# Ledger of designs, part 1: peptides against a protein of PDB entry 2L9B

Scores and structures below are computed, not measured.

Target 1, 91 residues: chain A of PDB entry 2L9B
Amino acid sequence: ANFLSQKFPELPSGIDVNINMTTPAMMISSELAKKPKEVQLKFLQKFQEWTRAHPEDAVSLLELCPQLSFVTAELLLTNGICKVDDLIPLA
Target 2, 91 residues: chain A of PDB entry 2L9B as posed
Amino acid sequence: ANFLSQKFPELPSGIDVNINMTTPAMMISSELAKKPKEVQLKFLQKFQEWTRAHPEDAASLLELCPQLSFVTAELLLTNGICKVDDLIPLA
Unless a header shows other numbers, all headers, positions and changes below count from the first letter of the chain.
Peptide ipSAE is a variant of ipSAE made for these designs: the mean of its two directions, with the distance scale d0 fixed at 1.0 Angstrom where the peptide's residues are scored. Compare it only between designs on the same protein; published cut-offs may not carry over.
The geometry check fails a fold that doesn't show the stated peptide or that is severely misdrawn somewhere.

## One batch from the design tools (peptide; aimed at target 1 L90)

Design b1_p8_3_s2 (made by RFdiffusion4, then SolubleMPNN; its pose is not in this set)
Fold by OpenDDE base, seed 5:
Structure b1_p8_3_s2 (fold): chain B 91 residues (1-91), chain A 8 residues (1-8)
Amino acid sequence: as target 1 above (91 residues)
Amino acid sequence: AQKLLELL
């Protein structure tokens, strides 16, 4: 229905967040973890390719959808591609 | 955001 769902079907569908039970970050992390590793890596690869081909659009997308920045960072961390220290300079 | 993209 939306750009993200169409372009990156590997991403979890959006769901409601009950903030009495969890934080948005924890919810995203949990939903990502439900995806097979292969799907997670496929997203990273596709996103990598797209961002390299469309760097300005990628920046705009990440500004519009900050949750996608969290997704990317989380997947980089959980799949051992980077360390937390690698993300600190991004702040 | 650009810095994050550079990690990819």
Scores: peptide ipSAE 0.197, ipTM 0.801, DockQ to the pose 0.907
OpenDDE base, seeds 1, 2, 3, 4: peptide ipSAE 0.183, 0.180, 0.186, 0.190; ipTM 0.790, 0.785, 0.792, 0.796

Design b1_p8_3_s3 (made by RFdiffusion4, then SolubleMPNN; its pose is not in this set)
Fold by OpenDDE base, seed 5:
Structure b1_p8_3_s3 (fold): chain B 91 residues (1-91), chain A 8 residues (1-8)
Amino acid sequence: as target 1 above (91 residues)
Amino acid sequence: ARKLLEFL
């Protein structure tokens, strides 16, 4: 298991993307949607707690794994926790 | 990324 899967088991495993048919963002959204809502929310909770406890490490992780920023934003949106307008200033 | 973390 990779680092992300071990640290946050609620996340889907990484898979290859066929660039002829889809985009990485589309694949991420699709894979996330396959997870039960409670699993999605659990990830958000755990990630939130971890980032609050370890902000410097969290910044480093998001720089190393930029896809995780998209994951977080996507889950916040799809679970109705925030709106797009809330995320615009964060980009 | 830093701003996102501050949002959380």
Scores: peptide ipSAE 0.343, ipTM 0.866, DockQ to the pose 0.838
OpenDDE base, seeds 1, 2, 3, 4: peptide ipSAE 0.343, 0.339, 0.339, 0.334; ipTM 0.866, 0.865, 0.864, 0.863

Design b1_p8_4_s1 (made by RFdiffusion4, then SolubleMPNN; its pose is not in this set)
Fold by OpenDDE base, seed 1:
Structure b1_p8_4_s1 (fold): chain B 91 residues (1-91), chain A 8 residues (1-8)
Amino acid sequence: as target 1 above (91 residues)
Amino acid sequence: KLVEFLAS
C-alpha cells in the first residue's frame, strides 16, 4: 500500500474512528495493543534505526503523519521503555 | 524533538 505500510508493516492497518465512542488516541492505543509484543518492539527498533540513518526524512514523515509520533510514544510507554517524564521535554 | 530522542 502506502509508504508507511510498506516500510513498517508492523503498524496496524487504518481503521475508522467512532468519535461518539472514543477518541482517536484511544483507538490507536487499542489497535496497537492488538499486535504481539515482539511486533511492537520490532517496529520501535526499525523506526529507531531508520530515524538514525535518515533524520531529515524522519522529521518529514512525522510532519506528514503526526499520528506516528503518538504511536511511537505509546509503544515506548506501554512497553516500559521510557516514562512520561522522558517524553515531556520533547513537547 | 522525537527524532533526536530516538536517535540518541
Scores: peptide ipSAE 0.341, ipTM 0.867, DockQ to the pose 0.848
OpenDDE base, seeds 2, 3, 4, 5: peptide ipSAE 0.324, 0.337, 0.338, 0.338; ipTM 0.860, 0.864, 0.866, 0.865

Design b1_p8_4_s2 (made by RFdiffusion4, then SolubleMPNN; its pose is not in this set)
Fold by OpenDDE base, seed 5:
Structure b1_p8_4_s2 (fold): chain B 91 residues (1-91), chain A 8 residues (1-8)
Amino acid sequence: as target 1 above (91 residues)
Amino acid sequence: KLVEFLAK
């Protein structure tokens, strides 16, 4: 198993995207939404804690896996933890 | 910057 699946098992494994039918972002959002709210929040909590403890590694991970930034932003928004305006300066 | 935001 890869780092992400082992460290953050709350994340969906992912599926192939049919580019003729959807976008990667839409697919990610859909897969995330299939997880219970509690699981979504658990991921955010764990990722936050790990980020606090290992900020340099977190930066590297997000650079390596930019889809994880989307995941994080999406979960923050859909769970009402922050607003779009809060994320705009982070881009 | 996202990391800094999350770390709060």
Scores: peptide ipSAE 0.388, ipTM 0.876, DockQ to the pose 0.915
OpenDDE base, seeds 1, 2, 3, 4: peptide ipSAE 0.388, 0.384, 0.387, 0.383; ipTM 0.876, 0.874, 0.876, 0.874

Design b1_p8_4_s3 (made by RFdiffusion4, then SolubleMPNN; its pose is not in this set)
Fold by OpenDDE base, seed 2:
Structure b1_p8_4_s3 (fold): chain B 91 residues (1-91), chain A 8 residues (1-8)
Amino acid sequence: as target 1 above (91 residues)
Amino acid sequence: SLVDFLAQ
């Protein structure tokens, strides 16, 4: 129940991710966007490292919490790490 | 997938 908060402490607390898919994702993304760039990048770095080490678990997590896909994509875009065209093939 | 994209 507290896995995300423990593994990724950069995520904001108290966000209801069960309302729907889009609104909670946007809320999480907006809250992260208010944090220093270093915090945003640390989240991405930790998520990337964990994904490399546990690719099957990462797939399962994104299936369980599809909001994280939106959050991750938004952070990649807003920090200039990738372009929209880079994400299109991931459909 | 997004996982594949992140893992590169």
Scores: peptide ipSAE 0.363, ipTM 0.857, DockQ to the pose 0.840
OpenDDE base, seeds 1, 3, 4, 5: peptide ipSAE 0.339, 0.361, 0.343, 0.360; ipTM 0.851, 0.854, 0.848, 0.855

Design b1_p8_4_s4 (made by RFdiffusion4, then SolubleMPNN; its pose is not in this set)
Fold by OpenDDE base, seed 1:
Structure b1_p8_4_s4 (fold): chain B 91 residues (1-91), chain A 8 residues (1-8)
Amino acid sequence: as target 1 above (91 residues)
Amino acid sequence: KLVDFLAS
């Protein structure tokens, strides 16, 4: 168990990535899509609340685990919470 | 930053 799995159990467990078959982004997207919408939204809610309460720690976490930025962006987009144009200024 | 976006 790691920090992410304990703090945000809604996230899929880590899996081995075979870069000869697909990109890491595609694999992450696929794993996220396996989770029910309610679970996806629950993660976003919890992550938002935690980020509001611990902004410095959130920055550090996203620097340590850049894949989490992709996860968050992917879930925001696929659940229709924001559009690509909303994320462009953040890149 | 993404953090600022989420916190807003």
Scores: peptide ipSAE 0.329, ipTM 0.866, DockQ to the pose 0.905
OpenDDE base, seeds 2, 3, 4, 5: peptide ipSAE 0.325, 0.322, 0.324, 0.304; ipTM 0.865, 0.863, 0.864, 0.855

Design b1_p8_7 (made by RFdiffusion4)
Pose (drawn by RFdiffusion4):
Structure b1_p8_7 (pose): chain A 91 residues (1-91), chain P 8 residues (1-8)
Amino acid sequence: as target 2 above (91 residues)
Amino acid sequence: PEKLLDLL
C-alpha cells in the first residue's frame, strides 16, 4: 500500500466491537451522533476543504478505508445534510 | 468515492 505509506501512513484501524451484542452500524451512529453537532460540522467542512484541495488523495483514501466513507455518510445523515437515499447514488 | 466528493 505505497499510496498510504507515502501519504496516509498513520491511518487508524478502528475500535474493536463485540458484534455479538452490538452491531457496527448502530455503534457507528451512536459514535458520531453522540458528539455535539459542532464536531460533525467542523469535521465535514474542514474535510470538505481538504478533499477539494486533494480530490485524488481524498477519494483514494475513501476507496481503501471504509470507516471514513461511512463516517462521512453518517455525519451527513445526523445533520440532515444528506439522507440514506442520497447515499445510494454514491453506492 | 468520487461521487461522494462531488456530493460534498

## One batch from the design tools (peptide; made by RFdiffusion4, then SolubleMPNN; aimed at target 1 L41 F47 L68; its pose is not in this set)

Design b1_p9_5_s2
Fold by OpenDDE base, seed 5:
Structure b1_p9_5_s2 (fold): chain B 91 residues (1-91), chain A 9 residues (1-9)
Amino acid sequence: as target 1 above (91 residues)
Amino acid sequence: LLDEFEKLV
């Protein structure tokens, strides 16, 4: 298991994006949706706590794994935690 | 953020 799988086991297993089937964004969305809501929320909580404790490491991780930014935004939006307008200042 | 060669996570 890689770092992300070990640290955040709530995330789905990493797979290569198959763009021939769909867009990468839609593929991520569908994989995330397969996880129970409780698991999705648990990831967000753990990631939030880790980010607060290790802000510089979090920035480095998101630069290394930009898909994780999409994951976080997708989960925030689909679970009704924030609106699209809430993310605009951050983008 | 995503490209066609990235992993999902």
Scores: peptide ipSAE 0.048, ipTM 0.698, DockQ to the pose 0.068
OpenDDE base, seeds 1, 2, 3, 4: peptide ipSAE 0.047, 0.037, 0.045, 0.045; ipTM 0.699, 0.659, 0.673, 0.687

## One batch from the design tools (peptide; made by RFdiffusion4, then SolubleMPNN; aimed at target 1 L11 P55; its pose is not in this set)

Design b1_p11_1_s1
Fold by OpenDDE base, seed 3:
Structure b1_p11_1_s1 (fold): chain B 91 residues (1-91), chain A 11 residues (1-11)
Amino acid sequence: as target 1 above (91 residues)
Amino acid sequence: ARKLVEFLNSL
């Protein structure tokens, strides 16, 4: 079994999209942007909780799915949680 | 990826 199937056994199959990095990131960000701010913040909190509990798995996930880094950055910026300058050193 | 995880966890 691959990383995703092992760590997320109940993960649904998802939807096929263009396989480049930017397109899926944009699609995910767009869908999240449709949600209320409270839902976006809750998502970030839950993701943060998981990354705190499983930092190495989080690194592996983001290496496997780089689009999620874009999504996370977008959520942080649009919700005023960090500034662009905070993200520059992470590149 | 690692830097982002560490940054996210610091917030």
Scores: peptide ipSAE 0.673, ipTM 0.943, DockQ to the pose 0.893
OpenDDE base, seeds 1, 2, 4, 5: peptide ipSAE 0.670, 0.668, 0.670, 0.668; ipTM 0.944, 0.943, 0.943, 0.944

Design b1_p11_4_s2
Fold by OpenDDE base, seed 2:
Structure b1_p11_4_s2 (fold): chain B 91 residues (1-91), chain A 11 residues (1-11)
Amino acid sequence: as target 1 above (91 residues)
Amino acid sequence: AQKLVDFLNSL
């Protein structure tokens, strides 16, 4: 099994997206933005909890799915958790 | 990816 199937056995099938990086990230961010802010924060909190407990798997996930890095950054920015300047050193 | 994970974990 690939990384996603192995680590996330309940992961549903994806949907078709353009092959560029921008469209997948924007689509995910757009869907998340439709959720209430408390739900968005809950997602971030659970993701942080998971990445804190499994940092190596988190790195592997983000390397495999780099669109999620953009999504994470967007969630952090739109929910006022960090500023753009905080993300610059991460590039 | 590593830097972002580290940053996220630091929040």
Scores: peptide ipSAE 0.649, ipTM 0.938, DockQ to the pose 0.880
OpenDDE base, seeds 1, 3, 4, 5: peptide ipSAE 0.649, 0.649, 0.649, 0.647; ipTM 0.938, 0.938, 0.938, 0.939

Design b1_p11_4_s3
Fold by OpenDDE base, seed 3:
Structure b1_p11_4_s3 (fold): chain B 91 residues (1-91), chain A 11 residues (1-11)
Amino acid sequence: as target 1 above (91 residues)
Amino acid sequence: ARKLVEFLNSL
């Protein structure tokens, strides 16, 4: 079994999209942007909780799915949680 | 990826 199937056994199959990095990131960000701010913040909190509990798995996930880094950055910026300058050193 | 995880966890 691959990383995703092992760590997320109940993960649904998802939807096929263009396989480049930017397109899926944009699609995910767009869908999240449709949600209320409270839902976006809750998502970030839950993701943060998981990354705190499983930092190495989080690194592996983001290496496997780089689009999620874009999504996370977008959520942080649009919700005023960090500034662009905070993200520059992470590149 | 690692830097982002560490940054996210610091917030």
Scores: peptide ipSAE 0.673, ipTM 0.943, DockQ to the pose 0.892
OpenDDE base, seeds 1, 2, 4, 5: peptide ipSAE 0.670, 0.668, 0.670, 0.668; ipTM 0.944, 0.943, 0.943, 0.944

Design b1_p11_4_s4
Fold by OpenDDE base, seed 3:
Structure b1_p11_4_s4 (fold): chain B 91 residues (1-91), chain A 11 residues (1-11)
Amino acid sequence: as target 1 above (91 residues)
Amino acid sequence: ARKLVDFLNSL
């Protein structure tokens, strides 16, 4: 919470999805899947740009919000950017 | 998390 507020001061409060880890990831992925492919790719590109510029913050974010790892993996797979075999070593 | 970040950045 402190990390997010400091690094993303303009981040909306949003809502707390008070459930297990998998369900939030599925919810996010589902919402992203409703967007056009171009929007999904743009999101991935912007996320990549940020992770390149701030790799330590990116690691901290994914440690704090591990659901985002699943979301990222899902986006990469569904958009044909990587294969399942590419993700196996990351476990 | 680190491995995923590195992988993402390699694409």
Scores: peptide ipSAE 0.668, ipTM 0.941, DockQ to the pose 0.887
OpenDDE base, seeds 1, 2, 4, 5: peptide ipSAE 0.665, 0.662, 0.665, 0.667; ipTM 0.941, 0.941, 0.941, 0.941

Design b1_p11_5_s2
Fold by OpenDDE base, seed 3:
Structure b1_p11_5_s2 (fold): chain B 91 residues (1-91), chain A 11 residues (1-11)
Amino acid sequence: as target 1 above (91 residues)
Amino acid sequence: ARKLVEFLNSL
């Protein structure tokens, strides 16, 4: 079994999209942007909780799915949680 | 990826 199937056994199959990095990131960000701010913040909190509990798995996930880094950055910026300058050193 | 995880966890 691959990383995703092992760590997320109940993960649904998802939807096929263009396989480049930017397109899926944009699609995910767009869908999240449709949600209320409270839902976006809750998502970030839950993701943060998981990354705190499983930092190495989080690194592996983001290496496997780089689009999620874009999504996370977008959520942080649009919700005023960090500034662009905070993200520059992470590149 | 690692830097982002560490940054996210610091917030």
Scores: peptide ipSAE 0.673, ipTM 0.943, DockQ to the pose 0.919
OpenDDE base, seeds 1, 2, 4, 5: peptide ipSAE 0.670, 0.668, 0.670, 0.668; ipTM 0.944, 0.943, 0.943, 0.944

Design b1_p11_5_s3
Fold by OpenDDE base, seed 3:
Structure b1_p11_5_s3 (fold): chain B 91 residues (1-91), chain A 11 residues (1-11)
Amino acid sequence: as target 1 above (91 residues)
Amino acid sequence: AEKLVEFLNSL
């Protein structure tokens, strides 16, 4: 997308998956879950740092790629950073 | 999306 190419000029080409929202999210979450806990936490920390520095871009990214919201939620839950009740108000 | 970003940043 135009937004992604402009904000991430060095972004490598992706791999096409099912066009629905659920399948890509599940695939990403599954791959991340294969990584060590420390790697998952480091990813979350760096993502948080980026979203803190660029909140508008973060919103745009999640609007463009809603599957990432699912992935983020899954990472937060599985790593014990938040609970389901914390996510309900975000809907 | 905005609420999630705000929540994430609050952690």
Scores: peptide ipSAE 0.645, ipTM 0.937, DockQ to the pose 0.918
OpenDDE base, seeds 1, 2, 4, 5: peptide ipSAE 0.640, 0.643, 0.640, 0.645; ipTM 0.937, 0.937, 0.937, 0.937

## One batch from the design tools (peptide; made by RFdiffusion4, then SolubleMPNN; aimed at target 1 L11 Q48 W50 Q67; failed a check: the pose's geometry; its pose is not in this set)

Design b1_p16_3_s4
Amino acid sequence: MLTASELAEMLKDLLS

## One batch from the design tools (peptide; made by RFdiffusion4, then SolubleMPNN; aimed at target 1 K42 V59 V71 A73; its pose is not in this set)

Design b1_p23_2_s1
Fold by OpenDDE base, seed 5:
Structure b1_p23_2_s1 (fold): chain B 91 residues (1-91), chain A 23 residues (1-23)
Amino acid sequence: as target 1 above (91 residues)
Amino acid sequence: PLLKLDPRKLVEKLNSLDIPAPP
C-alpha cells in the first residue's frame, strides 16, 4: 500500500491522465475553476485544516503529487487570497 | 514558477494564511 492508500482510503477511482506535471495540474485547476467560489473556498479551508494538523504528510503528498502545488497556488491566486509576489519566494 | 513550488514552503505558506469563510 502506498502513501495515498494509507491516508486516503476512500479516494474515488481516477482516470488515465497524461503523466507529466503540467497537463494534470491544468486539468484539475480547470475543473475547480468551474465550481462555485463557496466550493473552492471550502476545499481550501479543509485542505488547510489538514495541512495544519499534518504538515509532514502534506509535504509528502505534494512531493508525490506535485500537480497539487500548482492547483493550490492557482486557487489561492484566483480567489484573491494570495498575490503572485506571495508565491515567488516559494519557488 | 508556479509549476515548481517547494512543497515544504508551500505548506508553511498555506498554513499561515487567513482564508475567508465561504460566502
Scores: peptide ipSAE 0.639, ipTM 0.907, DockQ to the pose 0.708
OpenDDE base, seeds 1, 2, 3, 4: peptide ipSAE 0.639, 0.639, 0.638, 0.639; ipTM 0.908, 0.907, 0.906, 0.908

Design b1_p23_2_s2
Fold by OpenDDE base, seed 5:
Structure b1_p23_2_s2 (fold): chain B 91 residues (1-91), chain A 23 residues (1-23)
Amino acid sequence: as target 1 above (91 residues)
Amino acid sequence: PLLKLDPRKLVEFLNSLDIPPAP
């Protein structure tokens, strides 16, 4: 909570979701999938730019919000950026 | 597999990718 407030002070309040991993992850992925491909690519680009600049913060974020790992993987797959075989060794 | 990714491995993988520029 403190990490998110410090690194993302302009983050919207949002709405409560189930406090599990699967349901929120799929929900976020489905919403992103509704956006144009250009928006999805730009999101991935900005996220990659940030993770390249702040890799340890990125690891901390994904540990805090493991749902984002699923979201990221799903975006990479659906946009043809990587294949499922590329993700297997990341387990 | 998508539900059980290692955060550090995923970050390293993501950072290595060549993502095409958005128009």
Scores: peptide ipSAE 0.646, ipTM 0.912, DockQ to the pose 0.684
OpenDDE base, seeds 1, 2, 3, 4: peptide ipSAE 0.645, 0.644, 0.645, 0.646; ipTM 0.911, 0.911, 0.911, 0.911

Design b1_p23_2_s3
Fold by OpenDDE base, seed 3:
Structure b1_p23_2_s3 (fold): chain B 91 residues (1-91), chain A 23 residues (1-23)
Amino acid sequence: as target 1 above (91 residues)
Amino acid sequence: MLLKLDPRKLVEKLNSLDIPAAP
């Protein structure tokens, strides 16, 4: 069992995606961008709730799945919650 | 071009934000 299956037991079976970071990240971000703003904000809210409750697990998740860093950043940018200049110091 | 964000810094930043309520 991997980190995701352990922390999210209700997670459906995954499928393989392109091995690079860029394609999966952009694909996920693009799909989320097609969803209503309500869905995007609810995703961010629920993700934030989890990262607030489990910050070390969140760090581990992002280390394991750096694609999610891109997705998170894009959601923050596209919803006007952050500017690019806010994210540069996080590099 | 994608930034390689520091996971810890990103988590800390995310956790500090006030996410607007869904409309």
Scores: peptide ipSAE 0.640, ipTM 0.903, DockQ to the pose 0.719
OpenDDE base, seeds 1, 2, 4, 5: peptide ipSAE 0.637, 0.637, 0.637, 0.638; ipTM 0.904, 0.903, 0.905, 0.903

Design b1_p23_2_s4
Fold by OpenDDE base, seed 5:
Structure b1_p23_2_s4 (fold): chain B 91 residues (1-91), chain A 23 residues (1-23)
Amino acid sequence: as target 1 above (91 residues)
Amino acid sequence: PLLKLDPRKLVEFLNSLDIPAAP
């Protein structure tokens, strides 16, 4: 059992996606952008709640799935939660 | 933008943000 199966035992089944960082990230961001702002904010809130409670697991998740870093950044930017200048120091 | 973000720095940054409550 990998990290994801342990921490997220009820994950929905996925589909095959091109195995790189860019394509999956763009796909996820595109799908989230189709959702209402309330859904996007709720996702960010729950994700933040989890990352606050489990920061080391969050780091591990982002290392395993770097696509999520892009997705998170895009959500923050498009919802006006932060600006590009805020992300520069995180590189 | 497609940036290579450091996971730990991103987590710390995210955790510091005041995200408005969703209705």
Scores: peptide ipSAE 0.646, ipTM 0.908, DockQ to the pose 0.725
OpenDDE base, seeds 1, 2, 3, 4: peptide ipSAE 0.645, 0.644, 0.644, 0.645; ipTM 0.910, 0.907, 0.908, 0.910

## One batch from the design tools (peptide; aimed at target 1 A73)

Design b1_p26_3_s3 (made by RFdiffusion4, then SolubleMPNN; its pose is not in this set)
Fold by OpenDDE base, seed 2:
Structure b1_p26_3_s3 (fold): chain B 91 residues (1-91), chain A 26 residues (1-26)
Amino acid sequence: as target 1 above (91 residues)
Amino acid sequence: SAARRQRALRFLELSNKKIDEYLKKQ
């Protein structure tokens, strides 16, 4: 099972994630999950602000480090900011 | 590739939109 299916067993089949993205994302997400909700939300907000200020760098970063996309997705899901159905079209 | 770039763009668009909507509800 990939990272998302392990954390969210209700995920529909068809989502396949490369191991090189999944395992690092699991490690990073586990550390972030130890932080209070307020800290997690602050992280998302700071990242959001940075991506808007540096859009080309942000796109390049996610291409080079797709692990960050999965870390961000995990934070969105666990904090109720988005649902699985929101992410399926992007997989 | 164009596909990888588009995936990144679409993800950022969705993420930022959802964060905005969440913050408005708080």
Scores: peptide ipSAE 0.623, ipTM 0.922, DockQ to the pose 0.751
OpenDDE base, seeds 1, 3, 4, 5: peptide ipSAE 0.619, 0.619, 0.621, 0.621; ipTM 0.922, 0.922, 0.922, 0.923

Design b1_p26_6 (made by RFdiffusion4)
Pose (drawn by RFdiffusion4):
Structure b1_p26_6 (pose): chain A 91 residues (1-91), chain P 26 residues (1-26)
Amino acid sequence: as target 2 above (91 residues)
Amino acid sequence: LEELKEDLLSVLKTASEKLTERLEEE
């Protein structure tokens, strides 16, 4: 993964989830949604600028690392910026 | 908020397209 070793070498793997009692998706929501609204908005706007400045980098990272793809979607959902039906056009 | 939505959805769509193309090649 030369693209990552060059640009994104310190990508987090994610937390370990016991999916025998808790689903990843539910954790994903409670994870981002338990955060104060300012955080999702701060992340998304800052990230929006970064991805505008670096469309190839940002898109390719989302290509390989799904946590961020859905992290962004869930933050869009919790703020009401986008709905699930708005994400299927992305899917 | 609309601009934020459009930009992020556009980036996510591009990422999905890249992923689909790469999987088809494999």

## One batch from the design tools (peptide; made by RFdiffusion4, then SolubleMPNN; aimed at target 1 T51; its pose is not in this set)

Design b1_p27_1_s2
Fold by OpenDDE base, seed 2:
Structure b1_p27_1_s2 (fold): chain B 91 residues (1-91), chain A 27 residues (1-27)
Amino acid sequence: as target 1 above (91 residues)
Amino acid sequence: SERLARAKAALELMNKKIDEYLEKLKE
């Protein structure tokens, strides 16, 4: 089982997350998870603001470093900002 | 490419959900 399926057993069947992406995401997410919720939310807000100010760079970043997409998804899930069904289009 | 499409979709989802979440916090 990949990282997401282990942590979120309620994930729908058919969600395939590449192991090469989940392993780095697991490491990054574990460090972020050590921070208080308010710090995690602040991080998301600052990142959101940056992506809106630099849309082309933001797309390039996630394209070149797809593991960050999984980190983002993890943060959204763990903070109750999205549900697993919301991630289906990303799979 | 698939990677490009996924990157764009991830950003769209993130921005949408964060906005909705922040709006709910104001209520």
Scores: peptide ipSAE 0.576, ipTM 0.895, DockQ to the pose 0.615
OpenDDE base, seeds 1, 3, 4, 5: peptide ipSAE 0.566, 0.576, 0.570, 0.570; ipTM 0.897, 0.895, 0.897, 0.897

## One batch from the design tools (peptide; aimed at target 1 C82)

Design b1_p28_1 (made by RFdiffusion4)
Pose (drawn by RFdiffusion4):
Structure b1_p28_1 (pose): chain A 91 residues (1-91), chain P 28 residues (1-28)
Amino acid sequence: as target 2 above (91 residues)
Amino acid sequence: EEEEEEEEEEEEEEEEEEEEEETREEFF
């Protein structure tokens, strides 16, 4: 993964989830949604600038690392920026 | 009473949709 070792070498793997009692998707929501609204908006706007400045980098990272792809989608959902039906066009 | 409650729910849903559209426009 030379693209990552060059640009994104310190990518987090994610937390370990016991999916015998808790589903990853539910944890994903409660994870981002338990945060104050300022955080999701701060992340998405800052990230929006970074992805506009670096469309190839940002897109390719989302291509390889799914947590960010759905992290962005869940933050869009919790603020009401986008709905699930708006994400299927992306899917 | 049930018709009034349904009308209140529809107004609340319209308000939420408008807030979502505004949030979307501000975001993009």

Design b1_p28_1_s1 (made by RFdiffusion4, then SolubleMPNN; from b1_p28_1, 13 letters changed)
Fold by OpenDDE base, seed 5:
Structure b1_p28_1_s1 (fold): chain B 91 residues (1-91), chain A 28 residues (1-28)
Amino acid sequence: as target 1 above (91 residues)
Amino acid sequence: SEEEKKKKEEEEKKKKEEEEKKLRKEFF
């Protein structure tokens, strides 16, 4: 929690999930779909560059926010950067 | 004519596969 506040001071608050109407995965997919493809690709590019430059912080972020792994996988698949077969070895 | 179309379609498919492979290699 302190790491996120220090490294990402402008991080917006999360969205509450109504599990009776949707799953967290569906909500993530819905929120991602609201973003234009250009914005999605720009996010992936910036996240990739940042991860390479700050691997320790990236690991910590993914440990604190495991949903980001799902986000990354979905963005890779939906934008045609990866195929399902590319991600199977990581599962 | 149908053989030429099939050859062009296979070439386009191969080009797309190579482009996807390049994109994956650039990402990973």
Scores: peptide ipSAE 0.021, ipTM 0.307, DockQ to the pose 0.534
OpenDDE base, seeds 1, 2, 3, 4: peptide ipSAE 0.019, 0.019, 0.019, 0.019; ipTM 0.333, 0.330, 0.330, 0.321

